# Designs tried in a protein design run: peptides against a protein of PDB entry 6MBK. Part 7

Target 1, 240 residues: chain A of PDB entry 6MBK
Amino acid sequence: GFEMVNFKEEGFGLRATRDIKAEELFLWVPRKLLMTVESAKNSVLGPLYSQDRILQAMGNIALAFHLLCERASPNSFWQPYIQTLPSEYDTPLYFEEDEVRYLQSTQAIHDVFSQYKNTARQYAYFYKVIQTHPHANKLPLKDSFTYEDYRWAVSSVMTRQNQIPTEDGSRVTLALIPLWDMCNHTNGLITTGYNLEDDRCECVALQDFRAGEQIYIFYGTRSNAEFVIHSGFFFDNNSH

## One batch from the design tools (peptide)

Design b1_p9_2_s3 (made by RFdiffusion4, then SolubleMPNN; from b1_p9_2, 6 letters changed)
Fold by OpenDDE base, seed 2:
Formats: sequence, C-alpha cells, structure tokens
Structure b1_p9_2_s3 (fold): chain B 240 residues (1-240), chain A 9 residues (1-9)
Amino acid sequence: as target 1 above (240 residues)
Amino acid sequence: MAAIPRDLL
C-alpha cells in the first residue's frame, strides 16, 4: 500500500505504507478513473468538442478544457484529484520578467517566448468561442474564463499528460492518470505500462521501497532544456 | 511535485 503525503520541498508524493519489492505491481489505475480525451467528449464539453476543430486536433487543449470544466463542477468525480494539483507552476507561462531575463542567456528563450505567445493566442481564440458558440452556453466557464484559468489548465496538462492506448488498442490518446502522477521523479527505467486486457495503467516498483519511504518513478529521458521548457525545473541528478 | 510529462512503455 501507499498514501499521499505532502513532502517538504517536493510537495505531494506517494509514501509506502508497507515494504514494496522491486518489480512488484503496487499501483494500477483503471481507464474509468482517468481524465482522457474520451471522457472530455463524454462530458459537458462534448457538444463544443464536436464542433471545434482545434479541440479535435489538439487533445492537450481538450484535456485543459476538461480540467477547467471539472474544476468548476463541485460534484465532479475528479474533484479529489484536481485538488491535489498545484495552484501555480514554475513553467515558462508563469515566468516573471526577471526569470525571462535570466533565460535570455540560454537557448531556451525562443521556446519560452513561443510557448507564451501560443498560449495567449489560444486563450484569445477560445475566449471568443466561449462567448459566441451555442454549445458553450452550458459550460461552467461561460461567465468566468480568465487567462489565469487557461494558463493553469494548459500547464497542468503540459506537465502531466500521458499517451495511452485507446480501448481497442488501435490508436493512442491522451490521459491524465490520477494517483500515479503523484509519484515524483528519479533516474531509472520506465516501469509503467498499459494493460489492455484489464484496461488499466500498471506501475511496478523501480526498486525496493521500505515502509515510510517515498515512492519514485522514472518519467523518461529528458534534457535539462526540456525540463525547463515543459516543467520549469532542472533535475539535479539528470544525466542529460 | 516534479511536474514533467511522464512516459509509459
């Protein structure tokens, strides 16, 4: 077993409540618990999704709007998950003027500016869509859709989105994986896959964890530049 | 929390 814990400096993570052995299947998340492009289509967002080409083409934006709609819905099934998400991120979308000035000495500056401009353009587009499109009238965002809301949702998806198979395994789709995405990062091997037979994400332990230890996973190989651009931090022990 | 995209197999 494991439990969610707020660790100093690292924020929320998972702590083992018993000894877990390397390669033990300690965590699984059924598809029905995931926030996916499909769950977005099946939500109050569905009618708008069916009419907006950008939502259809960009699954990450569909997930961002799904997050915003569910956050604004007090009875959302995903409220417990959404409440665990950071209220603010260290991503480029949150960089202050001094942080941007610091990055001017790096090659990342152009990507930072591009991300900022693209996000602003998307917000301007969707603000108009929400105000004018008939299928937006039932969205909880109709009367309150700020850039800060959009920035938060985009950053949440940017930092947590995963590729998983569709139910029939014929294609890939995007998902947020509650509980599993609470694991903080360490160097190692990818230990999470999708089991199509049981229709669930499955995570095996990267190493032995004793009761009371934090459970880490390997997020995948990333450069420090990618960490800054996508997550806003440097991993101290990153080998790349 | 480290907020990075996570890969699956």
Scores: peptide ipSAE 0.306, ipTM 0.865, DockQ to the pose 0.361
Fold by OpenDDE base, seed 5:
Structure b1_p9_2_s3 (fold): chain B 240 residues (1-240), chain A 9 residues (1-9)
Amino acid sequence: as target 1 above (240 residues)
Amino acid sequence: MAAIPRDLL
């Protein structure tokens, strides 16, 4: 077993409530609990999705809008998950002038500027869509769609999106994986996969965890540049 | 809190 805990330095994470052994399947998340492109299509966003080529082509944007719609919906199934998300991020989309100036000496600056420019363009596009498209009328965000909202949603998806198989395993889609994505990062091996037979994400323990210890996972190989672009920080013990 | 994308196998 595990529980969600707010750790002082790392924020929310998972803590073991019993001893967990290495390679033990301690956490699984069925597809029905995931926020996916498919769940976006099946939500209040569905009608707009079906008519907007960008939402259709860019699953990450579809997830961002799905997240915004669900956040604005008091009875959303995902409210408990959404409440665990940061209200702001340390990602480049939130950088102040001094932080950007620091990055000017690095090769990451071009990617930061591109990310900002793309996000701004997307916002401008979708602002117009939300104001003018007939299927946007039922969206709970219609009268409250700010750049700050969009920046938050894009950053949430950017920092948490995962590739998972479709139900039939024929294609790859994008998902946010509630509860599992509460695990903080440590060096090691990837210990999460998708079980198509049971239609769920499955996470096995990277190592032994004793009752009361924080449960960590390995997020995968990341360069320092990727850490900056995606998370706004450097991982000191990054072995990759 | 988790701040970067996570890979699955």
Scores: peptide ipSAE 0.319, ipTM 0.870, DockQ to the pose 0.358; fails the geometry check
Fold by OpenDDE base, seed 4:
Structure b1_p9_2_s3 (fold): chain B 240 residues (1-240), chain A 9 residues (1-9)
Amino acid sequence: as target 1 above (240 residues)
Amino acid sequence: MAAIPRDLL
């Protein structure tokens, strides 16, 4: 149905290998393939997670550390996914001085400063935790935890985190959705949901795609990562 | 792949 391709200018994306019709279920990702807060708890991070209140309270940070631990693990199940992630981002945490100066005249500057301050504080906190906590000793990042590592992981999660239901549907958790999040964006409607019966993320085609065409999806503005938790598909025009 | 921030920390 599709293949992963490195597109010029866009980076990795998905290309149709056959004609795909609008509204066709072309892509699904079972829960077992997702990077979730639960998979973080069940990883090498689990012992530390069970002891650290910040990891427990902030699922996005748990995912960031999960991502860092798995990246540092050559035998990680998620290596093929992690290797597709950008090494750098054009997000606020990567802004240069001139970009920040430009933003000083905008309302966005406060959010940028907040991100910088929060990320720096979190790094300082977790640097100490990693250096001193007994359950951090087996983490592959123990001797190589830099701000750049943390910035990358936080930015990866920030740009890719999704809200999904727990297995029983009683709560919401956070997930990175491999393969699906490789799709590049186009304007349209959210065509992704979570199927609790089959315990998988499901994506239907936004439009007809011919064999050889890049498959685009609409993530909305990605300002709210909650779209996947809803039963069915979103048809609200979440324009930017 | 999109690098659009979803949520602030």
Scores: peptide ipSAE 0.041, ipTM 0.766, DockQ to the pose 0.139
Fold by OpenDDE base, seed 3:
Structure b1_p9_2_s3 (fold): chain B 240 residues (1-240), chain A 9 residues (1-9)
Amino acid sequence: as target 1 above (240 residues)
Amino acid sequence: MAAIPRDLL
């Protein structure tokens, strides 16, 4: 019912291959296809995760390291997904000196500096962990863990992480949702949920889409400041 | 392609 397409202004997105009606369940992604904190624990990262309090406390960092380990693994199940991710981002972690100077006149500068400082401190901490911890020896990033790698992984997770229920539904966890996260944004209502009975993410159509049209979803209410801080862009039609 | 997290219900 849809295909991945590179759109001129919006980059990669999903295009309908047939007419899709409003409220039609057109896309679902089973838990086994998601990159989650649980899949990180079950990967080569698992032994280190079990011994590091920061990985345990911060699911977004666990996902970032999971993403780096899988990227460095040629036979990773998630290689097709990882290859669709941007190699660089327009997030504040990638801002040049002139872009930072421009932001000095805005209230966003404090959040930008905080994000940069926190990311740098996290990198320094984990660089030491990777160099000294016994369970880090088998990680594919052992001899090639750079700040550029870390900021890429953190930015990938920052721009794509989602809250989903745990398998038993008792708690929430973090996930990257392949294929679904390629949908671009439009104004509307949230049309994605998690079906615990079938253990899958489910997306229904926000509106009618004709064959050949791009399929949009509503990401949720965001301020322009949040768009800049988390994604590096302004949404001109933002109703917030 | 998505630049921000997408909310789920």
Scores: peptide ipSAE 0.311, ipTM 0.865, DockQ to the pose 0.371; fails the geometry check

Design b1_p9_2_s4 (made by RFdiffusion4, then SolubleMPNN; from b1_p9_2, 5 letters changed)
Fold by OpenDDE base, seed 4:
Structure b1_p9_2_s4 (fold): chain B 240 residues (1-240), chain A 9 residues (1-9)
Amino acid sequence: as target 1 above (240 residues)
Amino acid sequence: MEAIPRELL
């Protein structure tokens, strides 16, 4: 019902291959295809995860390292997904001096500075961990872990992480949702949920889409400041 | 597109 397309301005997105009606379940992603904190624990990162308190406490960082490890693994199951991710982002961590200077007139500047500071501190911490921790020796990034790598991974997770239920539904965890997160944003209503019975993310169409049209979803209500800080773009049609 | 964390219901 859809295909991956590289759109000129939006980057990768989904295009309908047939007419899709509003509220039609057109896309689902089983848990086994998700990049989750659990899949991170079950990966080459697992031994280090079990020993590092920050990885355990901060699921977003666990996902960032999971993403880096899988990117550095030629045979990773998630290579097709990872290759669809931007190589650079418009998020604050990529802002040039002039962009930061522009934000100095806004309240968002404090969040930007905090993000810079936190990311730098995390990188410094994990650089040392990767260099010294015994369980880091098996990581494919052992000899190649730059700030640019970390910035990319953190930005990827920041822009794409989702809360999903655990398998038993008792808690929430963090996930990257391949294929689904390729949908670009439009204004509307949230049309994605998690089906625990079938253990999958399910997305219904926000509106009618004709064959050949790009399929958009609504990411959620965000202010422009939140878009800048967390997604890296201004949404012109954002009324919030 | 570079995405916002997408909310699920």
Scores: peptide ipSAE 0.199, ipTM 0.814, DockQ to the pose 0.380
Fold by OpenDDE base, seed 1:
Structure b1_p9_2_s4 (fold): chain B 240 residues (1-240), chain A 9 residues (1-9)
Amino acid sequence: as target 1 above (240 residues)
Amino acid sequence: MEAIPRELL
């Protein structure tokens, strides 16, 4: 009922191949297709994860390293997904001097500086870990771990991470949701949930979409400042 | 696709 399309200005998105009605379940993604903290633990990253407190404490960083390891793995199951990700982002970690100057007049500047500082420190820490830790020797990124790599992975996760339940529903974990996360944003209501019985993410249509129309979802209620920090843009029709 | 964190219900 949909296809991946590279839209002008918006980049990749989903286009309806048939008429989709509001509230119709048009898209679902089983857990086995997700990039999760659990899949990171079960990957080549697992041994290092089990020994590093930061990876264990910060699921977003675990996902970032998972993403980097899979990107560096030619036979990764997630290669088709990874190839759809932007090579660069409009997030603060990519801001030029003029963009930072603009933000100096806003309340977002402190968060921007925090991101820069934290990301740099994290990179320095993990560079040392990758160079020295015994369980890092088999990582495909062992000989190729630059700040640009880390910045990209962190930004990818920052802009795409989702909370989903664990398999038993007892707690939450973090995930990247391939295919679904290709939907671009519009104003509305959250229309995606997790079905534990079928162990899948389920997305219902926010509105009617005709064949040939781009399918949009609502990413959640955010302030424009949060959009800048996490998404790199302002949303004019935002209530915040 | 723009880079915004997405929420689920």
Scores: peptide ipSAE 0.211, ipTM 0.818, DockQ to the pose 0.369; fails the geometry check
Fold by OpenDDE base, seed 5:
Structure b1_p9_2_s4 (fold): chain B 240 residues (1-240), chain A 9 residues (1-9)
Amino acid sequence: as target 1 above (240 residues)
Amino acid sequence: MEAIPRELL
């Protein structure tokens, strides 16, 4: 019912190959296809994860390292997904001097500086961990772990992370949702949930989409300031 | 378009 397309200004997105009606379940992604904290624990990162308190405490960082390890693994199941991710982002971690100067007159500047500081600290910490920890020796990033790598992974997770239920539904965990997260954003209502019975993410159409039209979803309520901080763009039609 | 954090119901 849909295909991946590279749109001129929006980059990769999904296009309908048939007419899709509003509220139609057109897309679902089983848990086994998700990049989750659990899949990170079950990967080559698992031994290090089990011994590092920061990885255990911060699921977003666990996902970032999971993403880096899988990117460095030619046979990774997630290679097709990873190849769809931007190589660079317009998020604050990539801001040039002029962009930072523009923000100096706004409250966002404090959040930008905090993000820079936190990311730099995390990188310094994990650089040392990767160089010295025994369980880091088998990681594909052992000899190639730059700030640029870390910045990319953190930005990828920051812009795409989702909260989903654990398998038993007792807690929430973090995930990247391949294929689904290719949908670009429009104003509307959240139309994606998690079906625990079938153990999958389910997305229903926000509106009618005709064959050949791009399929949009609503990512959630965000201010333009939050869009800048988390995604690097303004949404002019944002109601918040 | 660059993605933002997404919410699920």
Scores: peptide ipSAE 0.200, ipTM 0.813, DockQ to the pose 0.379; fails the geometry check
Fold by OpenDDE base, seed 2:
Structure b1_p9_2_s4 (fold): chain B 240 residues (1-240), chain A 9 residues (1-9)
Amino acid sequence: as target 1 above (240 residues)
Amino acid sequence: MEAIPRELL
């Protein structure tokens, strides 16, 4: 019922291949297709994850490293998804000098600087971990881990991470949802949920879409402050 | 694609 298309100005998005009615279930993504903290644990990253407290405590960072490992793996199942991701972002970590200067007159500058400092410190920490930890030797990024790589991965996760239930529904975990997250944003209501019975994300159409029209979803209400402050800082209370 | 996070219900 839809296809991936590169739209002018908007970049990649989804286009309807048939008429879709409002509230119609037009898109679903099974758990097995998601990039999750669990899939990170089950990947080549698993041994390192099991021994690094930061990866265990911060699911978003675990996803970032999962994303980097899979990007560096030519046979990765997620290569088609990864290739659809932007190469750069308009988030604070990518602000140019002029943008930073503009923000100097605002309260946001302190949050931007904090993000820069935190990301730099995280990079320095994990650079050392990757160079020295025995379980890092098998990582495909062992000999190629730059700040630019880390900035990209962190920004990708920050802009795309979602909370979904665990398989048993007892807890929440973090996920990247391929194909679904290709939908561009419009104003409206949240139309995506997780179906535990079928173990899949399910998206119903926000409105009628005709064949050939771009399919939009509502991402949720975000303030600029929420985007800068709250996006990307999830501590997983994995109290097991 | 917009550089904003996405929500589910």
Scores: peptide ipSAE 0.191, ipTM 0.814, DockQ to the pose 0.298

## One batch from the design tools (peptide)

Design b1_p10_1 (made by RFdiffusion4)
Fold by OpenDDE base, seed 2:
Structure b1_p10_1 (fold): chain B 240 residues (1-240), chain A 10 residues (1-10)
Amino acid sequence: as target 1 above (240 residues)
Amino acid sequence: SSRVPVLRVY
């Protein structure tokens, strides 16, 4: 088994409670526990989703609003998960002026400015939608929707979104994967997949882990620049 | 943890 632990410097992660062997299926998450575009459509957000073309076209924004609605809902099934999320991120949307100045010497500056501009535009758009659209009246964020809220939700989704198959396997959709996404990153191979027969995410161990060791997974092949832009961190042992 | 994870479909 495993347990959630708050590690120094790394924040929350998973720790092995027993010895786990390489390639052992140690963690799985059924579809019903995921925050998906489908769960967003089936939530209080559903009526607005059905009327807003941007929510329909941009699954990441749909997940961001789903996350905000569930955060604002005391009885949300996902409250335990949401409470484990960082309150702030090291992603470009949180960069201070000095950090932006440092990036001015890099090619990343254009992507950072683009993210700022796009996020601000999206916020301004959805602020109007929430204030004026009839289907927004039932949203728990109706009277409390700040740029900080939106920035947090967008950053949460940006750093944690996954592609999973639809239930019939015919298409892909977006999902946040509770518990599994608490695994911190290490270099290696992709060891997580979606099992359509059992309708669950499955994670096998990248390596042997002893009882008491932190369990790491590989998030995928990315450059350090991509990690900064999308994940907000550098990985020294990254192959790129 | 902050990341953009990758999944495979089986």
Scores: peptide ipSAE 0.074, ipTM 0.778, DockQ to the pose 0.107; fails the geometry check
Fold by OpenDDE base, seed 3:
Structure b1_p10_1 (fold): chain B 240 residues (1-240), chain A 10 residues (1-10)
Amino acid sequence: as target 1 above (240 residues)
Amino acid sequence: SSRVPVLRVY
């Protein structure tokens, strides 16, 4: 087993409660526990999703709104997960003026400004949608939708979104994976996969872990630049 | 059982 622990300097992580061997399946998360584009479509957001082209085309924005709707819902199944998320992020959307000024000497400044501009435009668009669209009247965020809310949700999704197969395995969709995403990063190999037969995410141990040790996973090959850029908006061109 | 790799999309 494992337990959630607040580690110094690293924040929340998972600690082994017993010895875990390399390649041992120690953690699995069924699809029903994931926050997905499908769960967004099946939520209070569903009617609006079905009528808004941007929500349909951009799964990450759909997840962001799903996260906001669930956060605003006291009885949400995902409240325990949402409460574990950071209130703020070290992403460019949270950079202060001095941090942005420092970046002006780098090539990253264009990507940062593009992200700010795109996020602001999206907020303005969806603010209008939420104020005017009939299906938005049922959303718990109807009377409380600020830029800070949107910035938080977008940043949460950007830092935590995963690609998983659809239920039939025919397509790729986006998901937040509760409990699993609490594992901190180390160098190594990808040890998480999706089991379609059992309809669950499965994580095997990267190495031997002793009882009391922190469990690390490999997030993949990420450049610091990709952390800024690829957290951006994927347009799903699959209009099938 | 075929495992499809789960990647955090950064």
Scores: peptide ipSAE 0.060, ipTM 0.767, DockQ to the pose 0.754; fails the geometry check
Fold by OpenDDE base, seed 1:
Structure b1_p10_1 (fold): chain B 240 residues (1-240), chain A 10 residues (1-10)
Amino acid sequence: as target 1 above (240 residues)
Amino acid sequence: SSRVPVLRVY
């Protein structure tokens, strides 16, 4: 019912190959295809995860390292997904001096500076961990872990992470959702959920889409400032 | 696309 297409300014997105009706379940992604904190624990990162309190406490960082490990693994199941991710982002961690100066007039400046500081500190910490921790020898990034790598991974997770239930539904965890996260943004309502019975993410159409139209989703209720911080862009029709 | 989507459980 859809295909991945490279759109001019929007990058990769999903295009309908048939007419899709509003509220139709057109896309689902089983848990086994997700990059999750659990899949990170079950990967080559697992031994280090089990020994590092920061990885354990911060699921987003665990996902970032999971993403880096899988990117560095030629035979990774997620290579097709990873190859579709942007190489760079418009998020604060990539802001140039002029962009930062502009933000000095906004409420977002504090968060931008905090992100820079925190990310730099995290990188410094994990660089040392990767160089010295016994379990880090198993990581494919052992000999190649740059700030640019970390910035990319953190930004990828920041812009694409989702909250999903654990398998038993008792807790919430974090996940990257391949294929689904290729949907570009439009104004509307959240139309994606997690179906515990079928153990999958499910997306219903926000509106009618005709064959050949790009399929959009709504990223959620956010101000433009929040979109800058979390997504790196402004949305003119954002009512918040 | 870039976002932090909010998912619902059902």
Scores: peptide ipSAE 0.061, ipTM 0.770, DockQ to the pose 0.119; fails the geometry check
Fold by OpenDDE base, seed 4:
Structure b1_p10_1 (fold): chain B 240 residues (1-240), chain A 10 residues (1-10)
Amino acid sequence: as target 1 above (240 residues)
Amino acid sequence: SSRVPVLRVY
């Protein structure tokens, strides 16, 4: 019922191949296709994860490293997904000096500076971990871990991370949802949920879409402030 | 089947 298309100015998105009615279940993604904290633990990152308290405490950072490890792995299952991700983002970590100067007149400046500081500290910490920790030797990024890599991964997770239930439904965890997150954003209501019985993300159409139209979804409430404040770093557990 | 909301964490 849909296809991935590269839209000018919007990047990759989904286009309807047939008429889709409002509230129609048009897209689902099984858990096995998701990049999760659990899949990170079960990957080459697992041994390091089991010994690093920051990775354990901050699921977003675990996802960022998972994304970097999979990107650096030519045989990764997620290569087709990773190749569709932007190379750069319009997030605060990519702001030019003039954009930061403009924000100096806003309350967001403190959050932006905090994000810069935290990201830099995290990079410095993990650079040392990757260089010195025995379990880091097997990571495909061992000899190639730059700030640009980390900035990209953190920004990717920041813009694309989702809360989903654990397999048993007892807790929430973080996930990147391939294919689904290719839908571009529009204002509306959340039309995506997780079906625990079928163990899959389910997306219903926000509105009627005709064949050939781009399919938009609502990602959630974006206040510019929330985007900065909640910018991938759970500050309460941020030891940096 | 109960659907649990999937929310992007910003």
Scores: peptide ipSAE 0.061, ipTM 0.755, DockQ to the pose 0.751; fails the geometry check

